# Peptides against a protein of PDB entry 5D63, part 82

Target 1, 292 residues: chain A of PDB entry 5D63
Amino acid sequence: SLRRGIYHIENAGVPSAIDLKDGSSSDGTPIVGWQFTPDTINWHQLWLAEPIPNVADTFTLCNLFSGTYMDLYNGSSEAGTAVNGWQGTAFTTNPHQLWTIKKSSDGTSYKIQNYGSKTFVDLVNGDSSDGAKIAGWTGTWDEGNPHQKWYFNRMSVSSAEAQAAIARNPHIHGTYRGYILDGEYLVLPNATFTQIWKDSGLPGSKWREQIYDCDDFAIAMKAAVGKWGADSWKANGFAIFCGVMLGVNKAGDAAHAYNFTLTKDHADIVFFEPQNGGYLNDIGYDSYMAFY

## One batch from the design tools (peptide; made by RFdiffusion4, then SolubleMPNN)

Design b2_p15_7_s4 (from b2_p15_7, 8 letters changed)
Fold by OpenDDE base, seed 5:
Structure b2_p15_7_s4 (fold): chain B 292 residues (1-292), chain A 15 residues (1-15)
Amino acid sequence: as target 1 above (292 residues)
Amino acid sequence: SSIEEEFRAAYYALR
């Protein structure tokens, strides 16, 4: 079954993603097909899938940017019914905003069925153009129409997945203690992570003995990412991944505070030096503490 | 624990 998480939802037939037009929070904002760029944030195309307790394979889909929810207009079962952004809540009982999401017959893509109408989210005519209509359309779970098949590319990790990635890293000290702060994390592309770093003012900050040293840089970076998240996204129930580590060198005579994020495939961590903006697979320290 | 944290802070001088 589909896990709770943030997804980039891409059509199985054409290179288009489910996009909330202009990221608008207005009720009735069209959800459309739109081009996307790999390894970018794709601002209007990220959806938090929240599973409904005790209702198998059923979710709300909250647009991260707008904080509004995927909504089948009037819950109509008529083919061509508009799919829009609309105000809602994660655990709504409104069937207009409840979506059953299960694997398609090809075993790799998903279909998105409205819980009430039993129609499917459809990229009308498989139109690959920006702004192409997405609508509710009649269908079945077993048919192969790519207009109704979607790849769910997971853009977030659970705290458990992050923990596992850390555990696989060779630069962890035997005394390591990890502290989990949130449950689900949007993992940023490095370009976005770097831009946040630049905008924080840290590139111009000077190291000063104890008054503004490694821990201050690392905490400032995490704070900057946190603020960026709060300022950028209207949806709740997730955090932006940016970890802080304390590490000791091999000789055991020096310690450092630094950041870390996850690699693109979410399988590993990469260290980030907030004093110079560098990404490193080996920062020269073994972590004895992290919080993220 | 707090004592462990204090120990680490003392043992590993952060720079």
Scores: peptide ipSAE 0.027, ipTM 0.534, DockQ to the pose 0.234; fails the geometry check
Fold by OpenDDE base, seed 2:
Order: structure tokens, then C-alpha cells, then sequence
Structure b2_p15_7_s4 (fold): chain B 292 residues (1-292), chain A 15 residues (1-15)
């Protein structure tokens, strides 16, 4: 079953993703097929899937950028009915915004069925052009039509997954204590993470003994990422991944504060030195405390 | 103990 999380949703037939046009928060904004760039944020193409309690395989889909929800216009079962962004809530009872999402017959892609109309999200005619119509269309769970099959590429991690990634890392001290601050985290590409670092002013900040040293740099980076998240996205219920660690060296005679993020596959962590913007697999310290 | 606390403080002093 599909887990709660942030997804980039890509058509199984053509290189097109589900896109909220212009990222607009206006009711009735078209959801369309649009090209995407791998390993980038794809701003208007990220969707938070929130599972509905006690309703199997059923979700709302919130656009991260606009904060609006995927909506089948008037809940109509007619083929070609528009799918739009519309104001809503994560746990709505409005069947226009409730989507049953299950594996297709191929076992790798998903189909997205409107809970009320029982029609499926369809890339009309498999059109790969930017702005191509996405609509509700008649279908069945078992048919192989790629117009109605979608790959759900997960762009976030749960706190449990982050915890597991940390636990697998060899640079964790035996006394380690981790403190989880949020439930779901958008994982940024390193390029974006670095840009936030640059924009924070940290590259020009001067290390000063105790008054502005490693902990100040590390906390400032986390604060910068938090601010970037708040300024960039209108959806709620998730955070941007940026951890802070305190570590001690092997000799036990020095300690350091630094940041960390997750690797592209979300399976491991990578350390980030906020004093110079470097990414390292080994920062020279074993973490005895983290919060993220 | 106070000695252990002092040791810990020194050990984990941030750089």
C-alpha cells in the first residue's frame, strides 16, 4: 500500500508528470501533464499524499507549492472531466478530492481512482506535451492502458526512515541520542541545500571562539532551511530535512557541531559542514546527539 | 558524580 509522503507522480507511458499549472492556488487551476527535470525539486509537481483513516488505500493529494488539493470537477463520472487544484483539507469528506490509489496490473505503477465517480486520472491521449490535459476517465484496475498508470516517486522520508538511516551510519557514537522534531521530511537535492546555505550568509560568517562557533553555524543552517521551507511552500504537515549533530572525535578530546542530510536514495546520511559548505561521508566525528 | 559531570563537560565541549 502507498505510504503517507510527498511524491513526484510520473506517467508510465511518457516522460510527463502531474503538474499544477503555474503552481496557482486559485480554485479550478488546471492539473496538467508537464515535463520534468530529474534530480531537481520540480516545484509545481510535488504532492503530499495523506491517507484517510479507516478508508483503505484512499488519500487526499495536496500540492506542496499551492497548498490546494487534487479535485475532480463536480465529481463527474463523464470521461474527460477536468482534474483541477481546489481548496480543501487533508481529511476532507468531499469525494471530489478523495482518491483511491493502488498498484496497477503491472505491479510497479499505480492507478488513481476518484473515490466517488470511480473514474481514473488519465493523461488524455498519452499526450507528452507541456500542458496536456489530465482528466477523469473510465477504466478498470486490471487494464494496461498507460494513460492511467503512474509512478509514485517518493521525495520525502518519515521520521522513522530518517532514524533508520542514521542508525545504519558507522559514525554514530555509542551514547547517541536522537530527537525527532517532525513526522515527514522533504529531502532536498544537494544543489538546493547548498543554495540555501549560500543565501543564509554563512559562507561569509566568521568563526569566533565560543561567541560564534560550530554550534552557531550548525543551528543557523537549520534555521535557514526552516525559513526557506516556510517561504517556499504553502502546504503544511511536513518539514524540510536538515539535521543538527553533536559529535566527538575518535580520540575523545574534541567535539564538533555540524549538519547532515540524506542521500539521494534516502538510505544513508551525508554530513554537511556549515563552516565551509562541504559534504562528507566522514566528518571525523561520531555523533552522540542529533535533532532533526 | 561532580567529577563525572566535569569530565563530560570537558569531553563534549564544542569546538
Amino acid sequence: as target 1 above (292 residues)
Amino acid sequence: SSIEEEFRAAYYALR
Scores: peptide ipSAE 0.029, ipTM 0.512, DockQ to the pose 0.162
Fold by OpenDDE base, seed 3:
Structure b2_p15_7_s4 (fold): chain B 292 residues (1-292), chain A 15 residues (1-15)
Amino acid sequence: as target 1 above (292 residues)
Amino acid sequence: SSIEEEFRAAYYALR
């Protein structure tokens, strides 16, 4: 079953993603096919899938940027019915905004069926052009039509997944205690993470004994990421991943505060030094505490 | 525990 999370939803047939046109929050904004750039944010193309309790494989899809929801116009079962962004709530009972999402017959891609109409989200004619129509269309779960098959590229991690990534890292102290602050985290590309760091003013900040030392840098970075998240996205129910760690060196005579994020595959963590903007697999400390 | 956390904070001086 599809997990709660943030997804980049890519067509199985052509290099096109489900895009909310211009990221607009207006009701009736077209959802269209649009090109994307791998390993980037793809601002208008991120969707939070929220599972409906006690309804198998059924979700709402909230656009991260606009905060609006994927909506089948009038819930119509007619082929070619528009799919738009529309105001809604994560746990709505409106069948226009309820989507059953299950694996297709190929076992890798998903199909997205409207709960009410039983039609499927369709990239009309498999058109790879920017702005191509996405509509509800007749279909079946076992049909191999790539117009209705979608890869759900997970762009977020749960707190449990983050915890597991930390646990696998060799630079964790035996006395480690982790504190989870949120439930789901958008994982940023390093380029975006670095840009936030640059924009925070930290590159120009001076280390000063006690008054502005390692903990201040690390907390300032986390605060900057938090603010960036709040300012960038209208959807709720997720955070931006940026961890803080306290670590001790091998000799046990020095401690440090630093940041960390997740690798591209979300399986491991990478350390980030907020004092110089460096990414390191080994920062020279073993973490005895983290919060993220 | 809170005591353990306090201990760690006191024991390890951050740079």
Scores: peptide ipSAE 0.030, ipTM 0.528, DockQ to the pose 0.217; fails the geometry check
Fold by OpenDDE base, seed 1:
Formats: C-alpha cells, sequence, structure tokens
Structure b2_p15_7_s4 (fold): chain B 292 residues (1-292), chain A 15 residues (1-15)
C-alpha cells in the first residue's frame, strides 16, 4: 500500500512528471506533463498523498505548491477528460478528487484510477513535451501501457522514519532524547537547504559568547527553514525537515548545538553546522537531545 | 525527567 507522503510522480515511459501548470491555485488549472531536474525541488510537481480512512488504496492528491487537488473534470468517464487542479479538502467525499493508487502489473510503477469514473490518469500519447495533456482514460489495472504507469518517488519521511534514521546513527549519546514536532517532513536537497541558510543571513552572523552562540545559530536555521516552508507552499499537513541537536563531545567537557537533515536516500542523517554551512558525517559531538 | 533535563543543561555548557 502506498504510504502517506509527498511524491514526485514520474511517467514510466518518458522523462515527464505530473505538473500543475504554473503552480496556479485557480480552479481548472491544467495538470500536464513536464520535464524535471533530478535532485531539485521541482516546485509544481510535488503531491501530498493523503490516504482516505477505511477506503483501501484511495487518496486525495494535493499539489504542494498550489494547495489545490487533482480533480477529474466533472468526474467524466470519457477518454480524454481533463485532469485539473481544483479546490478541495484532504478527506473529501467528492469522487472527482478521489484516486485509487495501486501497483501496476510490472510491480514497480503505480496506476492512478479515479474512484468514481474508474478511468486512469493518462499521459496522452506518451507525449514528453512540456505541457502535454494529462487526462482520464479508459484502462485496466493489468495493462502494460506506459502512458498510465507512474513512478511514485517519495520526497518526504514520516516522523517514525526520521526517528529510525537518527537511531542508527553512531553519533548519538546514551542519554539521547528526541522530540518529534510533526508527522511528515519534506526532505530538501542540500542545495535548497544551503540556499535557505544563505538567505537567512546566518553566513554573515557573528558568534558572540552566550548572547548569539551555537544554539542561536541552530535555532535561527530551523526558524529560517520553517519560514521558507510557510512562504513557499500552500498545502498543509506537512513540515520541512530541519532538526536541532544538542551534543556533547567525547571527553564530556564541551557541548554544541547544531542542525541535521536527512541524506538523499532518507536512510541516514547528516549534520549541518549553521555557523559555516558545512555538511558533516561526524560533527565531533554525540547528541543527547534533538527536536525536529 | 525534569531533574535530568536540568542536570544535562547544567553539565553540558553550550558554546
Amino acid sequence: as target 1 above (292 residues)
Amino acid sequence: SSIEEEFRAAYYALR
């Protein structure tokens, strides 16, 4: 079963992703195929899949940028029916915005079926051009047509997954206590994380004893990421991953506050020093406290 | 515990 999370949804046949055109929040905005750049944020191409309680394999798909939902126009079962962004809610009962998402016959890609019409999200003619039509189209679960097969690349982690990544890191103190602040986290590429750091003004900030030292830098970075998230995305129900840690050195005579994020594969954490913008596998401290 | 947290805060001076 597909987990709740944020996904980049890529066609199985051509290098095209499901894109909300211009990221517009207007009702009826076309959802189209569009090129993407690996290891980047791909702003208009991120979708929060919210599972519907007690309805197997069924989700709403909220565009992260616009806050609108994938919508089959008038719920029509006609082949070629437009798929658009439209206002909605995560737990709607509107079948136009309910999507059954299950593995295709190849066991790797998914198909996206409208709950009401039973038609499938289709990259029409497998067109790889920017702005190519995405529509509801007749199909079956067992068909091999790549126009209706999609890879769901997970761009977020649950709090449990983040917790697990921390737990297997070797730089955790025996007295460690972690505090989870949210349920689902968009994990940023390092380039984006670094850009937020640069834009925060922290690179030019002066370390000052106690009044603006390591904890202030670390908290300022988290605040900057939080603000960036709020300013960048209209969807709700997720956070941007940026942790704060307190750690002690091996000698036990010095402590430090720093940040951390997740690696690209989401399996491990990497430490981030907000005083210099560096990423480190070993920051020289073992964490006894984190919040994220 | 609150006492343990207080201890950690006191023992590990942040720099």
Scores: peptide ipSAE 0.029, ipTM 0.526, DockQ to the pose 0.211

Design b2_p15_8_s1 (from b2_p15_8, 10 letters changed)
Fold by OpenDDE base, seed 2:
Structure b2_p15_8_s1 (fold): chain B 292 residues (1-292), chain A 15 residues (1-15)
Amino acid sequence: as target 1 above (292 residues)
Amino acid sequence: SSLVEELRRLREELL
């Protein structure tokens, strides 16, 4: 079954993603097919899937940018009914905003069925052009029509997944204690992570003994990422991944504070030195404490 | 000293 998380939702037939037009928060904003750039933040194309308790395989889909929800207009079962962004809540009972999401017959893609109408989210005519209509359309779970098949590319990790990634890393001290601050984390591309670092002013910050040293740099980076998240996204219920670690060297005679993020595949962590903006697989320290 | 004590000391002297 589909896990709670943030997804980039891509059509199985053409290189088009589910896009909230202009990222607008206005009720009735069209949801359309739009091109995307792999390995980047596609700002209007990220959706938080929130599972509905006690309703199997059923979710709301919140646009990360606008904070509005995928909505089948008037809940109509007519083929060609518009799918729009609309104000809502994560655990709404409004069937216009409830979507049953299960694997298609191909076992890789998903189909998105409106809970009430039983119609499916359809890229009309498989149109790959920007702004192509996405609508509710008649269908069945076992049909092979790629217009109604979608890849759910997960762009976030749960706290448990982050914890597991940390646990797999060889640069964790035997005394390690981790502290989880949030439940779900959007994982940024390194380019975006670096840009936040640059914009924070840290590249121009001077290391000063005790008064502004490694811990200040590491915390400032985390704060910058947090602020970037708050300023960039209108949806709630997730954080931006940026960890802080304290580590000790192999000799046990020096300690350091630094950051870390997750690799592209979310399986591992990579260390980030906020004093110089470097990414390292080995920062020269074993972490005895992290919070993220 | 124990490793714990060493870590405590190091935590007070982050570089």
Scores: peptide ipSAE 0.035, ipTM 0.633, DockQ to the pose 0.193; fails the geometry check
Fold by OpenDDE base, seed 5:
Structure b2_p15_8_s1 (fold): chain B 292 residues (1-292), chain A 15 residues (1-15)
Amino acid sequence: as target 1 above (292 residues)
Amino acid sequence: SSLVEELRRLREELL
């Protein structure tokens, strides 16, 4: 069963992702195939899958950038029916925007079936070109047509997954208390995280005793990421991952405040020093408190 | 309790 989360949805046959054209929030904006760059934010190609209660394997798909939803035009079952972005809500009853998502016969990719029409999201002719048509098309769950098979690359973590990643880290103090602020987190590539740090002005900020020291840097980074999230994405129901930690050194005679994010595979955390923009596996402190 | 107090002290003296 597909988990609630943010996904980059990639065709199983060609290196093309499901893209909301120009990230436009206008009703009827085409959803198309488009190239993507691994380990980057593919701005128009991220989709929040929200499971519908009591409807097995059925979701809405909200484009993170536009805040609009994947919509089968008029809910038509005709092959070649346009799939577009359209205004909606996460728990809509509109069958044009309800998608049953289950594993394909290969056990790795998924198929995306419109709940009402029972047709499938199809990269028409497997066209790998930017702007290639994505449409509803007739099909079955068991057929192997790669035009209708999609890899769901999960770009987010639940709070529980983040908690688990923290728990696996060796630099956690025995007195550790974690405070979870949100339910689902988009995990940024380090390059994006660093860019937010740069744009925040923190690289030029001066450490000043008490008045602007480690806690201020760490909180400023958290705030910068939060603002970046709010300014960048129109969808709701998720946060951007950026943690704050308080830690104590091994000698027990110094404490520090710092940030952390998740590694690419979401299995571990990496520490981030907001005073210099460095990523570290060992920041020299064991965390006794975190909020994220 | 001594550890808790020490951590409290450190929290007040963050670098």
Scores: peptide ipSAE 0.034, ipTM 0.636, DockQ to the pose 0.196; fails the geometry check
Fold by OpenDDE base, seed 1:
Structure b2_p15_8_s1 (fold): chain B 292 residues (1-292), chain A 15 residues (1-15)
Amino acid sequence: as target 1 above (292 residues)
Amino acid sequence: SSLVEELRRLREELL
């Protein structure tokens, strides 16, 4: 079954993603097909899938940018019914905003069925143009129509997945204690992570003994990412991944504070030095504490 | 107590 998480949802037939037009939070804003750039933040094309308790394979889909929800207009079962952004809540009972999401017959893509109408989210005519209509359309789970098949590219990790990535890293001290702050984390591309670092002013910050040293840099980066998240996204229920670590060197006579994020495949961590903006597989320290 | 434990306790010892 589909896990709770943030997804980039791409059509199986053409290089088009489910896009909330202009990222607008207005009720009735069209959801459309739109081009995307791989390995970047596609701002209007990220969706938080929240599973509904005790309703199998059923979710709300919250647009990360607008904080509004995917909504089948009037819950109509008519083919061609508009799919829009609309105000809502994660655990709504409104069937206009409840979507059953299961694997298609090809075993790799998903279909998105409205819970009430039983129609499917359809990229009308498989149109690859920006602004192409996405609508509710009649269909079945076993049909091979690529207009109704979607790849769910997971852009986030759970706290458990992050914990697992840390646990398999070779640069973790035997005394390691990790503290999980949130439940689900949007994982940023390095380019975005670096841009936040640049915009924070840290590249120009001066190291000063104790008063502004490694821990201050690491915490400042964490704070910058937190602020970026709050300022960038209207949806709730997730965080932006940026960890802080304390580590000790091999000799056991020096300690350092630094950041870390996840690799592109989310399987490993990579260390980030906030004093110079460098990404490292080995920062020269073994972590005895982290919070993220 | 090892130096490592002292460093863990003493945040001011961070580089």
Scores: peptide ipSAE 0.029, ipTM 0.648, DockQ to the pose 0.106; fails the geometry check
Fold by OpenDDE base, seed 4:
Structure b2_p15_8_s1 (fold): chain B 292 residues (1-292), chain A 15 residues (1-15)
Amino acid sequence: as target 1 above (292 residues)
Amino acid sequence: SSLVEELRRLREELL
């Protein structure tokens, strides 16, 4: 079953992703096929899948950028019906915005069926061009048509998954206490994380004893990421992953505050030194406290 | 706070 999370949704047949055109929040904005760049933030192509309680395999899909929802126009079952962005809520009862998402016959890709019409999200003619039509189209779950098959590339982690990644890291102190602040986290590519760091002004910040030292740098980075999230995305119900750790060295005579994020595969953490923007697998400290 | 004191205690050598 598809988990709650943020997904980049890619066609199984051609290198095209489900894109909300121009990221517009206007009702009726076309959802189209569009090219994407792997390992980057594809701004208009991220969708928060919220599972509907007590309705098997059924979700709303909220565009992260616009805060609007994938919507089958008038809920029509006619082949070629437009799929658009439209205002909505995560737990709507509007069948125009309810999507049953299950594995296709190939066991890797998913099909996206409108709950009401029972038609499927279709990249019309498998067109790989930017702006290609995405529409509701007749189909069945067992068909092999790649126009209706989609890879759901998960771009987020749950707090539990983050916790698990931390637990696997060898640089955790025996006294470690972790505190989760949110439920679901968009995981940024390092390039984006670094850009936020640069834009925060931290690269030019001067270390000063006690008054602006390691903890200030680490908290400033956390705050910068939080603000970036708020300024960048209109959807709610998720956070941007950026952790803060307090650690002690092996000798037990020095402590440090630093950041951490998740690796690309979301399986591990990597430490980030906000004083110099470096990523490290070993920062020289074992964490006794984290919040993220 | 306990956190501040803990950090202070361990921060004899800080980067």
Scores: peptide ipSAE 0.033, ipTM 0.691, DockQ to the pose 0.220; fails the geometry check

Design b2_p15_8_s2 (from b2_p15_8, 7 letters changed)
Fold by OpenDDE base, seed 3:
Structure b2_p15_8_s2 (fold): chain B 292 residues (1-292), chain A 15 residues (1-15)
Amino acid sequence: as target 1 above (292 residues)
Amino acid sequence: SPLVEALRQARQDFL
């Protein structure tokens, strides 16, 4: 079953992703096929899937950028019915915006069925061109048509997944206490994380004894990421992953505050030194406390 | 460890 999370949704047949055209929040904005760049933020192509309580395998899909929802126009069952962005809510009862998402017959991709019409999200003719039509189309769950098969690439982690990644790291002290601040986290590529760091002014900040030292740098980085998230996305119900850790060195005579993020596969953490923008597998400290 | 706990309680300076 598909978990709550942020997904990049890619066609199984061609290198095209489900894209909200121009990221527009206007009702009726076309959802189209569009090219994407792996390991980057594809701004108009991220979707928050919110599971509907007590309705099996059924979700709303909120565009992360616009804050609008995937909507089958008039809920029509006619083949070729437009799929658009439209205002909505995460737990709507509007069947135009309810999508049953289950594995396809190939066991790796998903099909996206409108709850009301029972038609499927279809990349019309498998067109790989930018702006290609995405529509509701007749189909069945067992059909092999790649026009209606989609890979759901998870771009976020739950707090539990983040906790598990931390727990696997060898540089966590036995007395570690973690404090979880949010439920779901968009995980940024390092390039984006670094850019936020650069834009924060931290690269030009001077270390000063106690008045602006490691804790100030680490908190400033987290604040910068938080602000970037708020300024970049209109959807709610998620955070941007950026942790703060307190650690002690092996000798037990020094403590440090630093940041951390998740690796590309979301299985591990990597430490980030906000004083120099470095990513490290070993920062020289064992963490006894984190919040993220 | 007792040492780490002591650091948590007493340490007022981070690098």
Scores: peptide ipSAE 0.126, ipTM 0.709, DockQ to the pose 0.092; fails the geometry check
Fold by OpenDDE base, seed 4:
Structure b2_p15_8_s2 (fold): chain B 292 residues (1-292), chain A 15 residues (1-15)
Amino acid sequence: as target 1 above (292 residues)
Amino acid sequence: SPLVEALRQARQDFL
């Protein structure tokens, strides 16, 4: 079953993603097919899937940027009914905003069925153009029509997944204690993570003994990421992944504070040195404490 | 504190 998380939702037939037009928070904003750039933040194309308790395979889909929800206009079962962004809540009972999401017959893609109308989210005519209509359309779960099949590219990790990635890393001290601050984390591409670092002013910050040293740099980076998250996204219920670690060197005579994020495949962590903006697989320290 | 002294030592590793 689909897990709670943030997804980039891509059509199975053409290189188009489900896009909230202009990222607008206005009720009735069209949801459309739009091109995307891999390994980037596709700002208007990220959706938080929130599972509905006690309703199998059923979710709300909140646009991360606008904070509005995928909504089948008037809940109509008519083929060609518009799918729009609309104000809502994560655990709504409004069937216009409830979507049953299950694997298609190909076992890789998903179909998105409106809970009330039982119609499916359809990229009309498989149109690959920017702004192509996405609508509710009649269908069945077992049909192979790629217009109604969607790949859910997971862009976030749960706290448990992050914890597992940390645990697999060879640069973790035996005394390690991790403190999890949130439940779900959007994982940024390194380019975005670096840009936040640049915009924070840290590249121009001067190291000063104790008063502004490694711990200050590491905490400042985390604060910058937090602020970026708050300023960039209107949806709630997730955080932006940026960890802080305290580590000790192999000799046990030096300690360091640094950051870390997740690799593209979300399986591993990579260390980030906020003093120089470098990404390292080995920062020369074994972490005995992290919070993220 | 021991941590403060250790963090001071970290300076030599990265700066």
Scores: peptide ipSAE 0.064, ipTM 0.718, DockQ to the pose 0.105
Fold by OpenDDE base, seed 2:
Order: C-alpha cells, then sequence, then structure tokens
Structure b2_p15_8_s2 (fold): chain B 292 residues (1-292), chain A 15 residues (1-15)
C-alpha cells in the first residue's frame, strides 16, 4: 500500500506532473499537468497523501503549497469532469476528495481512482503542455493507458525512516539517543537547504566563545528551516527535515553541535556544518544525541 | 560510554 507521505506525482507517459495551478488556495482552482524540474522543489506539485483509516488504499491528497485538497468536481462520473483544488480536511468523508490509489498493471505506476465515481485521474489526451487538463475519466485498473498512470515519487520520510537512516550511519555513538519531534519530514535538496542557511544570516554570524558557538549555529539553522517551512507551505501535518546533533570526537575531549539532513535517496544522513555551510560525510564527531 | 554519559550530565564546552 502507498504510505502516508509527500509525493511528486508524475505522469507515466509524458514528463508532466500534477500541478495545482498557481498554487492557489481558491476553491475550484484547476489541477493541471505541468512541467517540472528534477531535484528541485516543485512548489505547486507536492501532495500530502493521508490514508483513510479502515478504507483500503484510499487517501486524501493535500496540496502542500495551498493546503487545499484534490477534488473531483461534483463527484461526477462523467468523463472529462474537472479535478480541482478545494478546501477540505485530511480525514474527510466527502467522496469528491477521496482517492483510491493502487498499483497499475505495470507494477510501477499508480492509478488514482475517485472513491465515489470510480473514475480515474486522467491527463487528458496525454497532453504534455503546461496547463493541460486533468480530469476524471472512465477506466479500469488493468488498462495500460498512460494517461491514467502516475509515478508517486516520495519526497518525504517518516520519523521511522529518518531514525533508520541515522542508525546505519557510522558516525553515531553507541550511546546515541535520538528525539523525534515530528512524524513526517519533507526532505529538501541541498541547494534549497543551503539557500535557507544563507538567508538565515548564519554565513555572516561571528563565532564567539560560548556566547554564540556551535550550538547556537546549529539551533539557528534548525529555527531557520522551521520558519522557512512555516512561511512556505500552507498544509499541516509535516515538518521540514533538519536535524541537530551533539557529538563527541574520537579522543573524547571535544564536543560539537551541528546539523544533518538526508541524502537524495533518503537512505543516509549527511552532516551539515552551519558555521560554514559545508556538507560532510564525516564531520569528525560521533553523535550521542540528536533531535529532528 | 561512561565518557559520553559524563559529557551529557556535566557542563561542557562545545566548539
Amino acid sequence: as target 1 above (292 residues)
Amino acid sequence: SPLVEALRQARQDFL
């Protein structure tokens, strides 16, 4: 089953993603096909999938940017019915906003079926142009029509996945204790992470003994990422991944505070030095504590 | 590690 998470949803036939037009929060905003740039934040194209309890393979899809939900207009089963953004809640009972998401017959892509109408999310005519219509359309689960097949690229990690990534890192002390602050984390590209760092003012901050040292830098980075998240996204129920670690060196005579994020494949962590903006696989310390 | 535990429980200077 599809896990709760944030997804970039890409058509299986053409390089187009499910896009909420202009990221608008207005009810009835068209959801359209739109081009995307790999390895970047595609602002209007991220969707939080929330599984509905006791309804197999069924989700709401919240646009991360607008905080509105994917909605089949009037729940109509008519082919060509508009799919729009509309206000909603994660656990709504409104069948216009409930989507059964299961693997297609190819075993790699998904189909997105409206729970009520039983029609499928369709990139009409497989149109790859920006603003192409996405609509409900008749179909079956076993059909191979690429207009109705979608790749769900997971852009987030659960707290458990983050914990696992940390646990397998060789620079974790045997007495490590991690404190999980949230449940689901959007993982940023390094370029975005770095930009947040730059915008925080940390590059111009002066290290001062104890009064503004490594812990201040690390916490300031965490705070900057948190603020960026709050200012950037209207959806709730997720955080932006940015960890703080406390580590001790091999000699045991020095401690350091630093940040970390996840690698692109979400399988590993990479350390981030907020004092200089560097990414390191080995920061020279073994972490005995983290919070993220 | 006893050392790490000591560091956790005592005031320490971070770099």
Scores: peptide ipSAE 0.127, ipTM 0.716, DockQ to the pose 0.100
Fold by OpenDDE base, seed 5:
Structure b2_p15_8_s2 (fold): chain B 292 residues (1-292), chain A 15 residues (1-15)
Amino acid sequence: as target 1 above (292 residues)
Amino acid sequence: SPLVEALRQARQDFL
């Protein structure tokens, strides 16, 4: 079953993603097919899938950018019914915004069925053009029509997954204590993470003994990421992944505070030095504490 | 370890 998380949803037939046009929060904003760039933040193309309790395989889909929800216009079962962004809530009972999401017959892609109408999210005519219509369309779960098949690329991790990634890292001290601050984390590409770092002013910040040293840099980076998240996304129920670690060197005579994020595959962590913006697999310290 | 705990508690060179 599909897990709660943030997904980039790509058509199985053409290189097009489900896009909320202009990221607009206006009711009735068209959801369309649009090109995407791998390893980047596709701003209008991220969807938080929230599972509905006690309703098997059924979700709301909240556009991360707009904070609005995927909505089948009037819940109509007519082929060609518009799929739009519309105001809603994560646990709505409105069947216009409830989507049953299960594996397609190919076992890799998903189909997205409106709970009420039983029609499927369809990239009309498989049009790969930017702005191509996405609509509700008749179909079946076993049909192989690529217009109605979607890859769900997970762009987030749960706190448990993050914890597991940390636990796999060899640079964790035996005394390690992790403090989980949130439940679900959007994992940023390094380029975006770096841009946040640049925009924070940290590259121009001067290290000063104790008054603005490693802990200040690390906390400032986390604060910058947090602010970036709040300023960038209207959806709730997730955080932006950026950790802070305290570590001790192997000699046991020095400590350091630094950041970390997750690798692209979400399986590992990579250390980030906020004093210089560097990414390292080994920062020279073993972490005895983290919060993220 | 006691050493790590000492590092946590005492003022030290955080680089």
Scores: peptide ipSAE 0.121, ipTM 0.718, DockQ to the pose 0.102

